# Peptides against a protein of PDB entry 4LZF, part 28

Target 1, 155 residues: chain A of PDB entry 4LZF
Amino acid sequence: GGRLVVFPNGTRKELSADGQTVKVMFFNGDVKHTMPDQRVIYYYAEAQTTHITYPDGMEVLQFPNNQTEKHFPDGRKEITFPDQTVKTLHPDGREESVLTDGTIIQLNPDGSKVIQFNTGQREIHTADFKRREYPDGTVKTVYSDGRQETQYPTG

## One batch from the design tools (peptide; aimed at target 1 F27 N28 H51)

Design b2_p15_6_s4 (made by RFdiffusion4, then SolubleMPNN; from b2_p15_6, 7 letters changed)
Fold by OpenDDE base, seed 1:
Structure b2_p15_6_s4 (fold): chain B 155 residues (1-155), chain A 15 residues (1-15)
Amino acid sequence: as target 1 above (155 residues)
Amino acid sequence: MAPQAEPIPQEILDF
């Protein structure tokens, strides 16, 4: 059958009969659970944080404020905030936020910013201009020198 | 947190 090991310090270790599941309950309230799929679930009792590590190098952090972070092996991070906004941090410095209303905000490594609104409008911010694109094909540009241009769908 | 060292077991129960 399974085995329960009790340590003098109060730590307990439960081993499944098949040996595929190991649960360690530390004296401080921390819990380490090794699963058959080789993921390791560590619960930090004081911080009330869950840390899951996968054999492929994926890591998942679950914080007590309902924030979840996924750390991908390629260096990408995906953060789900308590309000359910999802922010992706790319290794190249690019950031993307998806709001619950469908708005997408992109920050590029060159400092440019792109906002895709849920209405279908898009706004582009660069060092040289701000540009608003409308679903009908109208494009309005305000340049850093104060010039303004409007392009209409029919040219 | 740093991993905790496994102490010497005091009791082993089979179930």
Scores: peptide ipSAE 0.035, ipTM 0.723, DockQ to the pose 0.051
OpenDDE base, seeds 2, 3, 4, 5: peptide ipSAE 0.061, 0.058, 0.058, 0.064; ipTM 0.644, 0.636, 0.641, 0.650; seeds 2, 3, 4, 5 fail the geometry check

Design b2_p15_7 (made by RFdiffusion4)
Pose (drawn by RFdiffusion4):
Structure b2_p15_7 (pose): chain A 155 residues (1-155), chain P 15 residues (1-15)
Amino acid sequence: as target 1 above (155 residues)
Amino acid sequence: TEKEKLLAHREETES
């Protein structure tokens, strides 16, 4: 029916009957679970943080302020902030944010960006211009040279 | 970083 082992230093280990699941309760209050599928779940008592390592290379951190950070094997990093904005960082430097109100912000490493407002408007920033596109078909652009342009709807 | 500090803590604990 399993075993409990208590070490001189105060660390405790609990093994399941099949030995597939191991729980380690460290003297300092940290808790580690090793699962049959080799997932490792580590709880940091003082920092109140959980770190989960998956066998496929994925790592997940849960911070006490309810922030979650996911690290994918390819290098992508996805952050869920407490407000539930999801920000994705790509190794090439691109950043994408999907806010709960529906706004999407895409940032390129060269500094250009595309903003998709929940209102239906779209804004593009490049080295040459800043552009705003409207649901009615209107396009407004400000160029680096200071000129401003309005493209009116066909209708 | 916070993650590096947590891993350093874990390495010390498991030593």

Design b2_p15_7_s1 (made by RFdiffusion4, then SolubleMPNN; from b2_p15_7, 9 letters changed)
Fold by OpenDDE base, seed 3:
Structure b2_p15_7_s1 (fold): chain B 155 residues (1-155), chain A 15 residues (1-15)
Amino acid sequence: as target 1 above (155 residues)
Amino acid sequence: SREEELRAREEKTEA
């Protein structure tokens, strides 16, 4: 049969008969499940947050506001916000956000920013300029010194 | 990330 251990502090540990499942109910209301597949499911009672750790180092956080974070073994993080925007944080420092309308926002380690709009327009931000590229080939640049330049499409 | 908002685990109470 299973085993129940009750500690003096009120923590309870339940072991399955096969020993493959362990449930710890902490005195503070937290719950830890160790599963047969070796994943650990930890529930923070006060924060109402679930934290799953996998044997390969993958981690999944589920917050009560519907935000989900995936922490990959390679150091990449993927955050799904409550509005369903997905932000990826890469180990090299690059960040990419995909909005629900299909807009992609990229932040590069060098500080540059690229926005790919769902309209086909693209905006590039650097230390020196902001540049808007239009689907027709027009390019408008506003330089940090206030100079403006328009490049017209070659027809 | 919001991970920093989480309290410390009480795993020390398993012994």
Scores: peptide ipSAE 0.038, ipTM 0.710, DockQ to the pose 0.539
OpenDDE base, seeds 1, 2, 4, 5: peptide ipSAE 0.035, 0.037, 0.034, 0.037; ipTM 0.692, 0.706, 0.688, 0.708

Design b2_p15_7_s2 (made by RFdiffusion4, then SolubleMPNN; from b2_p15_7, 10 letters changed)
Fold by OpenDDE base, seed 5:
Structure b2_p15_7_s2 (fold): chain B 155 residues (1-155), chain A 15 residues (1-15)
Amino acid sequence: as target 1 above (155 residues)
Amino acid sequence: SREEELKAREKEIEA
């Protein structure tokens, strides 16, 4: 059978019969599960947040507002917001947001921004220009000096 | 990331 240890401070430790699962119920309401696969599930009672750590260094955070964060061993972070927007933070400083309508917003380490619209249009923002690319091949560029150029598709 | 919003984990008592 399993074992229950009750500590003087009110913390309880439950051990499975096979010894592979350990559940610690802390006096403050926090709960820690150590699983057979060495995954650790920690529940923060005050924050109502679940934090899962995996042996490979993967971490998953589940917040009460339905936000989920994945922290990858390579340093990448993936945030799923309550509205289901997904933001990826890359170790190189690049950020990518995928909106629910399919729009993709990329922030590059050099400060440039690329928006891939769900319509197939793309907008590129740099220090020197804003460029709009259309599905038909038309490209409109507005330079920082106020010049405007339109490149028409080669038929 | 909202990880920094989390308080410190409680320590297990080693018997």
Scores: peptide ipSAE 0.294, ipTM 0.864, DockQ to the pose 0.396
OpenDDE base, seeds 1, 2, 3, 4: peptide ipSAE 0.289, 0.285, 0.035, 0.037; ipTM 0.861, 0.862, 0.672, 0.691

Design b2_p15_7_s3 (made by RFdiffusion4, then SolubleMPNN; from b2_p15_7, 10 letters changed)
Fold by OpenDDE base, seed 3:
Structure b2_p15_7_s3 (fold): chain B 155 residues (1-155), chain A 15 residues (1-15)
Amino acid sequence: as target 1 above (155 residues)
Amino acid sequence: SREEELLERLKKIES
């Protein structure tokens, strides 16, 4: 049969008969499950947060406000916010947010920002300018020095 | 990070 160990501090440890499942119930209400597939499931009672770690290094966090975070073995992080925006943090420092309306916001390691609107317009922010690109080929640029330039699609 | 805080709490309990 299984085994139950009760520690003086109130923590309880349950071992399955085969020893492949271990459940630790901490005195503060936290729970740690070690599963046969080597997943470890943490439940933090006070924070009401679930944290799953996988043997390959993958981690999944589920927060009570419906935010979910996935931490991939390659260092990439994917955050799904309560509003269903998905933000990806790449190992190279690039960040990408996909909004529910299809707008994509990219923050590049060089500090530039690119917004791809669902309308087909694109906005580029650099240290030197802000540029708006329109579907018809018009490009409007406002430079940091205040100069403005318009490039027309036929010119 | 939020994760780090939670993990630190767990470490303390597991000690």
Scores: peptide ipSAE 0.044, ipTM 0.710, DockQ to the pose 0.893
OpenDDE base, seeds 1, 2, 4, 5: peptide ipSAE 0.039, 0.040, 0.036, 0.043; ipTM 0.702, 0.701, 0.699, 0.706

Design b2_p15_7_s4 (made by RFdiffusion4, then SolubleMPNN; from b2_p15_7, 10 letters changed)
Fold by OpenDDE base, seed 5:
Structure b2_p15_7_s4 (fold): chain B 155 residues (1-155), chain A 15 residues (1-15)
Amino acid sequence: as target 1 above (155 residues)
Amino acid sequence: SREEELLKRLKEIEA
């Protein structure tokens, strides 16, 4: 009960019987699927990239090198790299990377950097100091002027 | 982001 329309330029359009699914196969090899839930799946043949757009504004990009990007309606982006590192870019400029070993790297809008190591150690970088926090409560700070401080854990 | 690497989409129907 579906329909097939073939256009003069070679583009083909397939409509499901219920009219809820539309598949357009472009002459260049691109493919566009309009789904019943109104998401649109576009496949770029040359780039071998899939781009999904959702009615709420969500977008998903799937690249041939196994990188995936999610673009959220609020402006947040989540990138899963081929090595499975996940990087989140927030609208306020904050960036967070989660490495496969569990390390979390945070870049803050003020320029500060925080590294949460998988060992439980935490390192904070600011314009004024570099600070290392240890699981036992010890905190070592190296200030930009060369001064060093060690704060020992409280029992 | 690799968004800028995307190709332009084609039109379904010619004008």
Scores: peptide ipSAE 0.149, ipTM 0.762, DockQ to the pose 0.456
OpenDDE base, seeds 1, 2, 3, 4: peptide ipSAE 0.144, 0.143, 0.147, 0.145; ipTM 0.761, 0.758, 0.764, 0.758; seed 3 fails the geometry check

Design b2_p15_8 (made by RFdiffusion4)
Pose (drawn by RFdiffusion4):
Structure b2_p15_8 (pose): chain A 155 residues (1-155), chain P 15 residues (1-15)
Amino acid sequence: as target 1 above (155 residues)
Amino acid sequence: PTAPSSTLPADMVPP
């Protein structure tokens, strides 16, 4: 029916009957679970933070302010902030944010960006211009040279 | 927030 082992330093280890699951309760209050599928779940008592390592290389951190950070094997990092905005950082430097109101912000490493407003408008920023596109078909552009352009709807 | 150190201290290793 399993075993409990208590070490002189105060660390406790609990093994399942099949030995597949191991739980370690460290003297400092940290808790580690090793699962049969080799997932490792570590709880940091003082920091109140959980770190989960998956066998496929994925790592997940849960912070006590309810922020979650996911690290994918390829280097992508996905952050869920407490407000539930999801921000994805790519190794190439692109950043994408999907806010709960529906706004999407795409930031390129060269500094250009595309903003998709929940209102249906779209804004593009490049080295040459800032552009706003409207649901009615109107396009407004401000160029680096200071000129401003309005493209009116066909209708 | 800052991730805690994942390095296990030596005094925490069961003898």

Design b2_p15_8_s1 (made by RFdiffusion4, then SolubleMPNN; from b2_p15_8, 9 letters changed)
Fold by OpenDDE base, seed 4:
Structure b2_p15_8_s1 (fold): chain B 155 residues (1-155), chain A 15 residues (1-15)
Amino acid sequence: as target 1 above (155 residues)
Amino acid sequence: SVAPSLEIPEELIPP
């Protein structure tokens, strides 16, 4: 069967019969699980946060507010907010948010912003202009100088 | 959001 070790400080260590699963219940209420797949699950009792580390370097954080963060080995971060918006932070500084309605918001390192609306409309924000692209091919541009242009779809 | 402190008890005092 499994083995239980109780330490003088109150920490408890449970070993599975096969030795592949280790559960450490720390005296402070924290819990560490080492799994057969070599992932390590830390539960921080005070923070009520779960931190999973994978052998490939991936990390998953689960916060008490139901926010989840994935930290990829490549430096990318994916944050799932409580409202289920998913924000991806890319190593190049690009940020992408996917809203629950399917809207995608991209923030580029150059400060430009692209919004892909769930309606199929796309809005592009640059230092020089804001542009709205419509599904019908119409493009409206408002330049920083106040000039406006409308490009109509070529029939 | 800032991740909370990841400090955990490091030392398992062996029995």
Scores: peptide ipSAE 0.038, ipTM 0.646, DockQ to the pose 0.549
OpenDDE base, seeds 1, 2, 3, 5: peptide ipSAE 0.032, 0.031, 0.027, 0.027; ipTM 0.637, 0.640, 0.617, 0.609

Design b2_p15_8_s2 (made by RFdiffusion4, then SolubleMPNN; from b2_p15_8, 8 letters changed)
Fold by OpenDDE base, seed 4:
Structure b2_p15_8_s2 (fold): chain B 155 residues (1-155), chain A 15 residues (1-15)
Amino acid sequence: as target 1 above (155 residues)
Amino acid sequence: SVAPSLVIPAELIPP
């Protein structure tokens, strides 16, 4: 059968009969599950946060505000915000946010920013300019010195 | 958003 160990500090450890599942109920209300698939599920009672660690190095954090973070073994992080925006942080420093309306915001390691709007318009932000690209081929640029330029589509 | 600091209590070794 299963085994229950009760520690003097109030922590309880429950072992399944097959020995494949271990549940530790800490004195502070935290819970640690070790599962047959070797994932470890931590529940932090005070923070109301769940932290899952996988054997391959994957980690998943679930926060009480419904934010979820995935930490991939390759160093990539994926954050799903409460508003359902998904932000991906890449190991190279690139960040990409996908908004619920389909807009994509990219922050590059060089400090440049690219916004791909759901309308098909694209905006590029650099140290030197902001540029708006329109579906018809029109390009508007506002330079850091205040100069503005419009390039019309070549028909 | 910053993740909260999480503290895991130390496990005890059964006597």
Scores: peptide ipSAE 0.042, ipTM 0.679, DockQ to the pose 0.412
OpenDDE base, seeds 1, 2, 3, 5: peptide ipSAE 0.038, 0.039, 0.039, 0.036; ipTM 0.664, 0.656, 0.669, 0.647

Design b2_p15_8_s3 (made by RFdiffusion4, then SolubleMPNN; from b2_p15_8, 9 letters changed)
Fold by OpenDDE base, seed 4:
Structure b2_p15_8_s3 (fold): chain B 155 residues (1-155), chain A 15 residues (1-15)
Amino acid sequence: as target 1 above (155 residues)
Amino acid sequence: SVAPSLEIPPELIPP
């Protein structure tokens, strides 16, 4: 049968009969599950946060505000915010946010920003300018010095 | 607005 160990501090450890599942119920209400698939599930009672670690290094965080984070073994992070925006953080410093309306916001390691709007318009932000690209090929640029240029599509 | 990542508490170790 299963085994229960009770520690002096009130922590309880439950072992399954097959020894494949371990449940630790800490005195503070935290819970740790070690599963047969070797994932470890931490529940932090005060923070109401779940932290799952996988043997391959994958981590999943679930927060009480419905935010979820995936931490990939390669260092990439994927954050799903409460508003369902998905932000990907790449190891090279690149960040990509996908909004619920389909807008994609990219932050590049060089500090530049690219917004791909759901309308097909694209906006590029650099140290020197902000540029708006339109589906028809029109390009509007506002330079850091306040100068503005419009480039019209070649007919 | 984009909410920041929340800090995870440290692991608690049984005796």
Scores: peptide ipSAE 0.031, ipTM 0.627, DockQ to the pose 0.199
OpenDDE base, seeds 1, 2, 3, 5: peptide ipSAE 0.026, 0.025, 0.026, 0.030; ipTM 0.603, 0.599, 0.606, 0.594

Design b2_p15_8_s4 (made by RFdiffusion4, then SolubleMPNN; from b2_p15_8, 8 letters changed)
Fold by OpenDDE base, seed 5:
Structure b2_p15_8_s4 (fold): chain B 155 residues (1-155), chain A 15 residues (1-15)
Amino acid sequence: as target 1 above (155 residues)
Amino acid sequence: SEAPSLTIPEHLIPP
C-alpha cells in the first residue's frame, strides 16, 4: 500500500502504492505532486497559483484571477488573460495579441506594429508612417511628416 | 485590460 510520512516541521509526504506518485504537503500549505509522467504540479497556497512543469521544459502557470501562462521550451510564452485575450511572446521579441473580437495585434522587434482588425482592415505602424489597408484595396498612408496619400484599388 | 505576467516564488524543497 501507500505510505504517509509526517515530518517534525508539519510537512507530509504521501507515496502511492506503486511509488509513481508523490504528494508533498508542505507546512505552509503548498502542495507538490510528482506524477508518473514526470510532470510536477506545484500549488502555492498563499498565492493560490498552480505551477506545472513538464519533463520537456514546458511550464504552465494558473493564477487565481484566471490568467494562465504557458512557457514553452523554445522560450515562447503564451499568456491567456482573464478577459481571454491571448498574448504570445516570441524569443525574437515579437509579440502577438489575439483579442476576443478577433483583432490581432502584432508588435515587431523593429518597433513596427500591425493591427489586423476583425473587419478585414489592416493598420501598419512604422517609424515613418501609419497605413490603413481596406478590404476593397484602398490604402491610406499618413507619413510622419504629415503628408497623406490614398491609393485606390485598380479596377 | 491586459496585465503583466505575474511572478512566482520558488518551490519549497521537500525533505
Scores: peptide ipSAE 0.155, ipTM 0.735, DockQ to the pose 0.184
OpenDDE base, seeds 1, 2, 3, 4: peptide ipSAE 0.035, 0.029, 0.135, 0.143; ipTM 0.682, 0.660, 0.724, 0.723; seed 4 fails the geometry check

## One batch from the design tools (peptide; aimed at target 1 Y42 Y44)

Design b2_p16_3 (made by RFdiffusion4)
Pose (drawn by RFdiffusion4):
Structure b2_p16_3 (pose): chain A 155 residues (1-155), chain P 16 residues (1-16)
Amino acid sequence: as target 1 above (155 residues)
Amino acid sequence: SSNEELDEIIARLNAR
């Protein structure tokens, strides 16, 4: 029916009957679970943070302010902030934010960006211009040289 | 300490 082992230093280990699941309760209050599928779940008592390592290389951190950070094997990093904005950082430097109101912000490493407002408008920033596109078909552009352009709807 | 270990893990993961 399993075993409990208590070490001189105060660390406790609990093994399941099949030995597949191991729980370690460290003297400092940290808790580690090793699961049969080799997931490792670590709880940091003082920091109140959980770190989960998956066999496929994925790592997940849960911070006590309810922020979650996911690290994918390829290098992608996905952050869920407490407000539930999801920000994705790509190793090439691209950043994408999907806010709960529906706004999407795409940032390129060269500094260009595309903003998709929940209102249906779209904004594009490049080295040459800033552009705003409207649901009615209107396009407004400000160029680096200071000129401003309005493209009116066909209708 | 466990806090230092956590900081090292966070630094390692952010350096990718």

Design b2_p16_3_s1 (made by RFdiffusion4, then SolubleMPNN; from b2_p16_3, 5 letters changed)
Fold by OpenDDE base, seed 4:
Structure b2_p16_3_s1 (fold): chain B 155 residues (1-155), chain A 16 residues (1-16)
Amino acid sequence: as target 1 above (155 residues)
Amino acid sequence: SSLEELQERIAELNSR
């Protein structure tokens, strides 16, 4: 059968008969659960947060506000916010947010920003200008010096 | 992420 170990501090450790499952219930309410598939599930009682680690290095955080974070072995992070916006943080410093309406916001390591609107319009922000690109090929640029330029489509 | 703060709060087991 399984085993139960009770420590003097109140922590309890449950071992399955096959030894494949280990559950530690800490005195503070935290839980560490090692699963047969080698996932380790941490539960932080005070924060009501679940932290799952996988043998491949993947980590998943689940917060009580319904935010979820995935930490990939390659260093990429994916955050699903309570509003269901998904933000990806890349190891190179690039960030990409996908909004529920389909809008994509990209922050580049060079400080530039690109917004791909669900309307098909795109807005590019750099140190020198803000540019709006329209589906018809029209491009409007507002430069940092206040100058404005419109480029009309060819065709 | 507040992972580091959370990790500091998890209790340690007496035995491994």
Scores: peptide ipSAE 0.080, ipTM 0.756, DockQ to the pose 0.113
OpenDDE base, seeds 1, 2, 3, 5: peptide ipSAE 0.054, 0.052, 0.060, 0.062; ipTM 0.730, 0.729, 0.739, 0.737; seeds 1, 5 fail the geometry check

Design b2_p16_3_s2 (made by RFdiffusion4, then SolubleMPNN; from b2_p16_3, 5 letters changed)
Fold by OpenDDE base, seed 5:
Structure b2_p16_3_s2 (fold): chain B 155 residues (1-155), chain A 16 residues (1-16)
Amino acid sequence: as target 1 above (155 residues)
Amino acid sequence: SSLEELQELIDRLNSR
């Protein structure tokens, strides 16, 4: 059968009969659950946060405000905000946000920003200009010096 | 974390 160990400080440790599952209930309400698949589930009672660690280095955080974060072994992070916006932070410094309406916002390491609107329009922001690309092929550019240029689509 | 510290204590106790 399983085994229960009760420590003097009030912490309890439950071991399954096969030894594959271990549950530690700390005196402060924190819980550590080691699963047969070697994932470890932490519950931090004060923060009401769940933290799952996987043997491959993947980590998942679930916050009480309904935000979730995935920390990938390669350094990438994926954040799902309470409003269901998903932000991906890449190791190279690039950030991508996908809004619920399908709009994609990309922040590049060079400081440029690209917005892909759900309408098919795209806006590009650089140090030198803002550019709007339209589905019909029209491109409007406003340069930092105030100059404006329109490129009309080819038929 | 406090959890990790406590786990270490548990591990030491179990090794007795």
Scores: peptide ipSAE 0.037, ipTM 0.730, DockQ to the pose 0.047
OpenDDE base, seeds 1, 2, 3, 4: peptide ipSAE 0.028, 0.028, 0.032, 0.026; ipTM 0.653, 0.652, 0.690, 0.641; seed 3 fails the geometry check

Design b2_p16_3_s3 (made by RFdiffusion4, then SolubleMPNN; from b2_p16_3, 5 letters changed)
Fold by OpenDDE base, seed 4:
Structure b2_p16_3_s3 (fold): chain B 155 residues (1-155), chain A 16 residues (1-16)
Amino acid sequence: as target 1 above (155 residues)
Amino acid sequence: SSLEELKELIERLNSR
């Protein structure tokens, strides 16, 4: 059968009969749950936050406001915000946010920003200009000095 | 913290 260990401080440790599942319930309400698949689930009671670690290095954080963070072994991080926006932080410094309406916002390591609107329009922000690209091929550029330029599609 | 110390202790015990 399983085992239960009760510590003097009130912490409890439950061990499954097969020894593959271990649950530690700390006196402060924190919980550490080791699963047969070697996933470790930490619950921090005060913060109401769940932290799952996987043997491959994957980590998942679940916050009480429904924000979820996934930390991938390759260094990529994926944050799902309460509004369901998904932000991906890449190891190279690139960030990508996907909004619920399908808009994609990319922040590049060089400081440039690209917004891909759900309308098919794209806006590119650099130190020198802001450029709007339209599905028909029209391109409007506003330069940092205030100059504006429109490029019309061929045809 | 005392809690962290306890966690570490438990982990060490489980590693035996």
Scores: peptide ipSAE 0.034, ipTM 0.725, DockQ to the pose 0.059
OpenDDE base, seeds 1, 2, 3, 5: peptide ipSAE 0.027, 0.028, 0.025, 0.027; ipTM 0.671, 0.649, 0.663, 0.669

Design b2_p16_3_s4 (made by RFdiffusion4, then SolubleMPNN; from b2_p16_3, 7 letters changed)
Fold by OpenDDE base, seed 4:
Structure b2_p16_3_s4 (fold): chain B 155 residues (1-155), chain A 16 residues (1-16)
Amino acid sequence: as target 1 above (155 residues)
Amino acid sequence: SSLEELEKLLAELNSR
């Protein structure tokens, strides 16, 4: 059978009969659950946050506001916000946000920003200009000095 | 970060 150990401080440790599952219920309400697949599930009672660690180094955080964070072994982070926006943080410093309407916002390590609108328009922000690209091939550029340029599609 | 705070809490619990 399984084993239950009750510590003087009120912490409880449950071991499965096969020894593959270990559940520690801390006196403060926190829970540590070691699973047969070697993932460890932490529940922080005060923060109401679930933290799962995987043997490959992946980590998943679930916050009470429905925000979810995935930390990948390669250093990539994926944040699902309460509004269901998904933000990916890449190890190279690139950030990508996918909005619920399909808009994609990319922040590049060089400080440039690219917005892919759900309309098919694209907006590029650099230190030197803001550029709007339209599906028909029209490109409008506003330079930092206030100059504006429109490039029309070649027919 | 929120994770760092949680890790700190866990470390405190494990040291106890």
Scores: peptide ipSAE 0.024, ipTM 0.650, DockQ to the pose 0.131
OpenDDE base, seeds 1, 2, 3, 5: peptide ipSAE 0.020, 0.023, 0.022, 0.020; ipTM 0.622, 0.644, 0.631, 0.560

Design b2_p16_4 (made by RFdiffusion4)
Pose (drawn by RFdiffusion4):
Structure b2_p16_4 (pose): chain A 155 residues (1-155), chain P 16 residues (1-16)
Amino acid sequence: as target 1 above (155 residues)
Amino acid sequence: SENEELLAKMLEERDE
């Protein structure tokens, strides 16, 4: 029916009957679970943080302010802030934010960006210009040289 | 970032 082992230093280990699941309760209050599928779940008592390592290379952190950070094996990092904005950092430096109101912000490493407002407008920033596109078909652009352009809808 | 620094500290303390 399983075993409990208590070490002189105060660390406790609990094994399942099949030995597949191991729970370690460290003297400092940290808790580690090793699962049959080799997931490792570590709880940091003082920091109140959970770190989960998956066999496929994925790591997940849960911070006590309810922020979650996911690290994918390829290097991608996905952050869920407490407000539930999701920000994805790619290793090439691109960043994408999907806010809960529906706004999407795409940032390129060269500094260019595309913003998709929940209102249906779209804004593009490049080295040459800042552009705003409207649902009615209107396009407004401000160029680096200071000129401003309005492209009116066909209708 | 702050969370990266906190994680590095927690991993250092744990592996001591």

Design b2_p16_4_s1 (made by RFdiffusion4, then SolubleMPNN; from b2_p16_4, 10 letters changed)
Fold by OpenDDE base, seed 3:
Structure b2_p16_4_s1 (fold): chain B 155 residues (1-155), chain A 16 residues (1-16)
Amino acid sequence: as target 1 above (155 residues)
Amino acid sequence: SEREKLVAEMRARAAA
């Protein structure tokens, strides 16, 4: 059978009969669960947060507000917000947000921003201009100096 | 002791 160790401080450690599962119930209500696949599930009782660590270095945080964060071994982070917006932070500093309506917002390391609207329009923000591209090929540019330019599609 | 290690681990996690 399994083994139960009860410590004087009230912490309890349960070992499965096969020794592959270890559950530690800390006196403060925290729980650490080591699984046969070597993932570790830690529950912070006060914060009501679950932290899963995987042997490959991946980490998953689950917050009580329904936010989830995935930390990938390559340094990428993926945040799913309570509203189901997904934000990806790349190691190169690029950030991408996918909204529930399909709009994609990209923030580039150079400070430029690209918005791909669900309508097929695209907006590009740089230090020098804001540009709106329309599905028909029309392009409107507003430069930082206030100059405006419209390029019409070639028929 | 094993107990001391577990207490230390809990403290480390709570502080992180």
Scores: peptide ipSAE 0.040, ipTM 0.740, DockQ to the pose 0.065
OpenDDE base, seeds 1, 2, 4, 5: peptide ipSAE 0.039, 0.039, 0.028, 0.040; ipTM 0.732, 0.730, 0.670, 0.738

